# Designs tried in a protein design run: peptides against a protein of PDB entry 4GXB. Part 1

No score or structure here was measured in a lab: all are predicted.

Target 1, 277 residues: chain A of PDB entry 4GXB
Amino acid sequence: VPTEEVSLEVLLSNGQKVLVNVLTSDQTEDVLEAVAAKLDLPDDLIGYFSLFLVREKEDGAFSFVRKLQEFELPYVSVTSLRSQEYKIVLRKSYWDSAYDDDVMENRVGLNLLYAQTVSDIERGWILVTKEQHRQLKSLQEKVSKKEFLRLAQTLRHYGYLRFDACVADFPEKDCPVVVSAGNSELSLQLRLPGQQLREGSFRVTRMRCWRVTSSVPLPSGSTSSPGRGRGEVRLELAFEYLMSKDRLQWVTITSPQAIMMSICLQSMVDELMVKKS
Positions, changes and structure headers below are counted from each chain's first letter, unless a header gives other numbers.
Peptide ipSAE was made for these designs. It is ipSAE averaged over its two directions, with the distance scale d0 held at 1.0 Angstrom where the peptide's residues are scored. Compare it between designs on one protein only; published cut-offs may not apply.
The geometry check fails a fold that doesn't show the stated peptide or that is severely misdrawn somewhere.

## One batch from the design tools (peptide; made by RFdiffusion4, then SolubleMPNN; aimed at target 1 T205; failed a check: the pose's geometry; its pose is not in this set)

Design b1_p22_8_s2
Amino acid sequence: SAAAAAAPLHVVEEVENPVFEP

Design b1_p22_8_s4
Amino acid sequence: SAAAAAAPLHLVEEVENPVFEA

## One batch from the design tools (peptide; aimed at target 1 M273)

Design b1_p28_2 (made by RFdiffusion4)
Pose (drawn by RFdiffusion4):
Structure b1_p28_2 (pose): chain A 263 residues (1-190, 198-221, 229-277), chain P 28 residues (1-28)
Amino acid sequence: VPTEEVSLEVLLSNGQKVLVNVLTSDQTEDVLEAVAAKLDLPDDLIGYFSLFLVREKEDGAFSFVRKLQEFELPYVSVTSLRSQEYKIVLRKSYWDSAYDDDVMENRVGLNLLYAQTVSDIERGWILVTKEQHRQLKSLQEKVSKKEFLRLAQTLRHYGYLRFDACVADFPEKDCPVVVSAGNSELSLQLREGSFRVTRMRCWRVTSSVPLPSGGRGEVRLELAFEYLMSKDRLQWVTITSPQAIMMSICLQSMVDELMVKKS
Amino acid sequence: EEEEEEEEEEEEEEEEEEKMEEWEERYA
């Protein structure tokens, strides 16, 4: 892409706009640093956040497509799709909530975690009852951002990434499920199954050839993981999802974080 | 042909064993 200065909108998890001037040839880290500079996020906290390509739904929710890799050009990644429904999003990119402690030491870092947690509750990524949700919106007005986040860290599925509803062959073939990734596991809500990353020997992403539109082709995508169900018993679990690659990225990211910790 | 098929099956069993060992060492 010829080098040219352009304006790029990067959204926070709640949809707040962050406008940055970047080059069409800037890579992911360059764009991330420009967003951090605009937000006054310290350099030493940039590694706790990443940029994601998402599809914004009619209701404003985001369906995550992929985490942008180091070699990618974010302006090109989003513009090449030729659709205003696709957005670049900044979100925390680690899994263990112990890292929240490092981020919350800074006012901007705390503000970012607070903003995405509020949105996570509003969009049902964090699981609460109708009554609990009522209480939380109230506590939100009455408590500091820090206190609100400490409470939110104890809520069901805090720190998980939720995927669009899809199907899986667990427990039975073609079961409708909601899949979420977090806390070193995949959660399948059918009833529920919890599949630990440490019990996955490997996983595979498969795709059908592109098919005529039922002007975009369609592809059947699957993410299958080989799971140690019990001693010396491995079983494949298959999820059929247009977000199979994002699920694979989350599994790799969770495995990588476990290995960094082990080291 | 039958000897070649048996050598291929032995190679596949060795590769599966190495995959299992590497996976178990990863999370030890």

Design b1_p28_2_s3 (made by RFdiffusion4, then SolubleMPNN; from b1_p28_2, 14 letters changed)
Fold by OpenDDE base, seed 5:
Structure b1_p28_2_s3 (fold): chain B 277 residues (1-277), chain A 28 residues (1-28)
Amino acid sequence: as target 1 above (277 residues)
Amino acid sequence: MEEEERRRREEEEERERKRLEEWEKLFS
């Protein structure tokens, strides 16, 4: 791609558009810095955020595809897909809510976290009771962003990234599940026949390893995942989990977002390692 | 052959039992 100055659109979690002038050859960090400058985000807070490639759904929700890599060219990455449904999104890129304190000290950082949190609640990524929702709404009406975030930080799945409905082989084969990543875990929500909604917690500290695989299903095979066209690549995330003492078991999640899931796992592990150092 | 089949079935049942136990442990 020739090096040219272009206007690149980057979205916030709430769908707010940030237009930045960048070079087509600018790497992810360059674009991120441009976005930060446009938002008046201090340089020392840039590292708390990342750019993500997402697919915008019909309802306006974002399906996270992957994090943009350091040496990647965001303009090329998004435009090469040749579909308007793909967007670049700015989102916080840490998991421990303790880091919110650093970000919230700045007005722009506070606004970014607030907007993200509001969006996550509205999209059902953060789980709230009716009473909690009422309290949050009251704080939102008062424009008390700090108090809003403090309350939100106590909520179930705060800071989690929610994935599209997919399939896992645990606890049953071909079990429909909703996966969320956060708090150093993968949360699997599922409903077995005749049972209430259940949530399983898979802590990354109990994962020995994980891998992403791709396969092409046989055209005549009954293994067509719902919503997939024939011949589409099937992505799977498999992780080896310590179920009990000295007992490892593989769990496999079949999802188009398997890559993003693996990125989340690695990111969570990396953050834990930083905390231990 | 019958004994081997019985053993295989017992192993499968044990695996299933363990699966369910782990499920109950992991899922709230």
Scores: peptide ipSAE 0.206, ipTM 0.706, DockQ to the pose 0.039
OpenDDE base, seeds 1, 2, 3, 4: peptide ipSAE 0.182, 0.194, 0.189, 0.176; ipTM 0.675, 0.689, 0.680, 0.694; seeds 1, 2, 4 fail the geometry check

Design b1_p28_2_s4 (made by RFdiffusion4, then SolubleMPNN; from b1_p28_2, 15 letters changed)
Fold by OpenDDE base, seed 5:
Structure b1_p28_2_s4 (fold): chain B 277 residues (1-277), chain A 28 residues (1-28)
Amino acid sequence: as target 1 above (277 residues)
Amino acid sequence: MEEEERRRREEEERRREEELRRWEELFS
């Protein structure tokens, strides 16, 4: 791609558009800095955010595809897909809510966290009771952003990234699940026949290893996963989990977002390493 | 408030671990 100046659209979690003038050859960090400058986000807070490639669904929700890599060219990455459904999104890129304190000290940082949190609640990524929802609405009406975030930080799945419905082989083969990543875990939500909604917590500290694999289903005779066309690449995230003392078991998640899941796992592990250093 | 939040998080984690244990029991 020839080096030229282009206008690149970057979205916030709430769909707000940030237009930045960048070069087609600008790397992810360059684009991120441009976005930060446009928003008046201080340089020392840039590291708390990242750019993500997402697919915008019909309902306006974002399906996270992957985090843009450091030496990647965001303009090329998004345009090469040749679909308007793909977008670049700015989102916080840390897991520990304690880092919110650093970000919230700045007006722009506060606004970004607030917008993201509102969006996550609206999309059902953060789980709220009726009473909590009422309280949040009241705070939102009062535009009490700090208080809103403080309450939100106490909510279930605050700071989690929710994935599209997919399939796991645990606890049973071909179980439909909703996976979320956050708080150093993968949360699997499942409702088995005749049972209440259950949540399995897979802590990254109990994962011995994980891998992403891709396979091409056979054109004939294979049961295609629901919602996938025949012949499409099947992505799987498999992790080896310490279930009990000296008992390791593989869990496999079949999802088009397997790559993003693995990125989340690595990111959570990296953050834990930083904290313990 | 911080102590209460910590306690809540610990209780939530415990709950999730208990749910995981139930899944393991179902799998076995």
Scores: peptide ipSAE 0.070, ipTM 0.507, DockQ to the pose 0.020
OpenDDE base, seeds 1, 2, 3, 4: peptide ipSAE 0.024, 0.000, 0.022, 0.031; ipTM 0.484, 0.261, 0.479, 0.430

## One batch from the design tools (peptide; made by RFdiffusion4, then SolubleMPNN; aimed at target 1 C209 V212 S214; its pose is not in this set)

Design b1_p29_7_s2
Fold by OpenDDE base, seed 3:
Structure b1_p29_7_s2 (fold): chain B 277 residues (1-277), chain A 29 residues (1-29)
Amino acid sequence: as target 1 above (277 residues)
Amino acid sequence: ALTLYEVARFFRGSLSKEEIEAKRKKIFK
């Protein structure tokens, strides 16, 4: 691709548009720096955020596809898909809420976290009771961003990334689940027949390994994965989990977002390693 | 194959009440 100056649109979690002038040859970090500059985010806070490729659904919700890698050219990555559904989104890229303290010390950082958190609540990524929702709305009306975040930090699935409904082979074959990544775990929400909603926890510290596999089903074959038609590429995330002492078991999640799930797993592991250093 | 007990063990929720309370204390002390 010839090097040219272009206008690139980057979205915040709440859908706000940030337009930056970049080169087509600018790598992910270059674009991220441009976005930071546009927002007046200080350089020392840039590392707390990343650019993600997402697919915008009809209802405006974002389905995360993957994190943009360092070597990628964001302009090329998004435009090569030749679909207006694909967007680049800026989002915080750490898991431990303790890092919020560093980010919210800055006005711009605070605003970014606030906007993201509001969006996550509105989209149901953060789980709230009716009473908690009322409290949050009250704080939102007062525009008390710090207090809003402090309350939000105590809520279930704060900081989690929620994926689209998919299928897992746990606890039983072809079980519909909603997967969320956060708090060094994969959370699987499911409702078994005649049962209440349950949440399973798979801690990354008990995962011996994981892998993403892709397959192309035969035209005559049926894909049980939601949202996939015949002939579409099927992605699966499989991880080997320590279920009990000396007992490993494979768990497989079938999802178009399997790549993103694996990225989240690696990211969570990496963060844990940093904490131990 | 997992027993019902083993399945139940894993579907206990991501955060315990104690963990939530600990976070609250940390933030609001």
Scores: peptide ipSAE 0.018, ipTM 0.476, DockQ to the pose 0.032
OpenDDE base, seeds 1, 2, 4, 5: peptide ipSAE 0.015, 0.006, 0.009, 0.014; ipTM 0.390, 0.359, 0.416, 0.381; seeds 2, 4 fail the geometry check

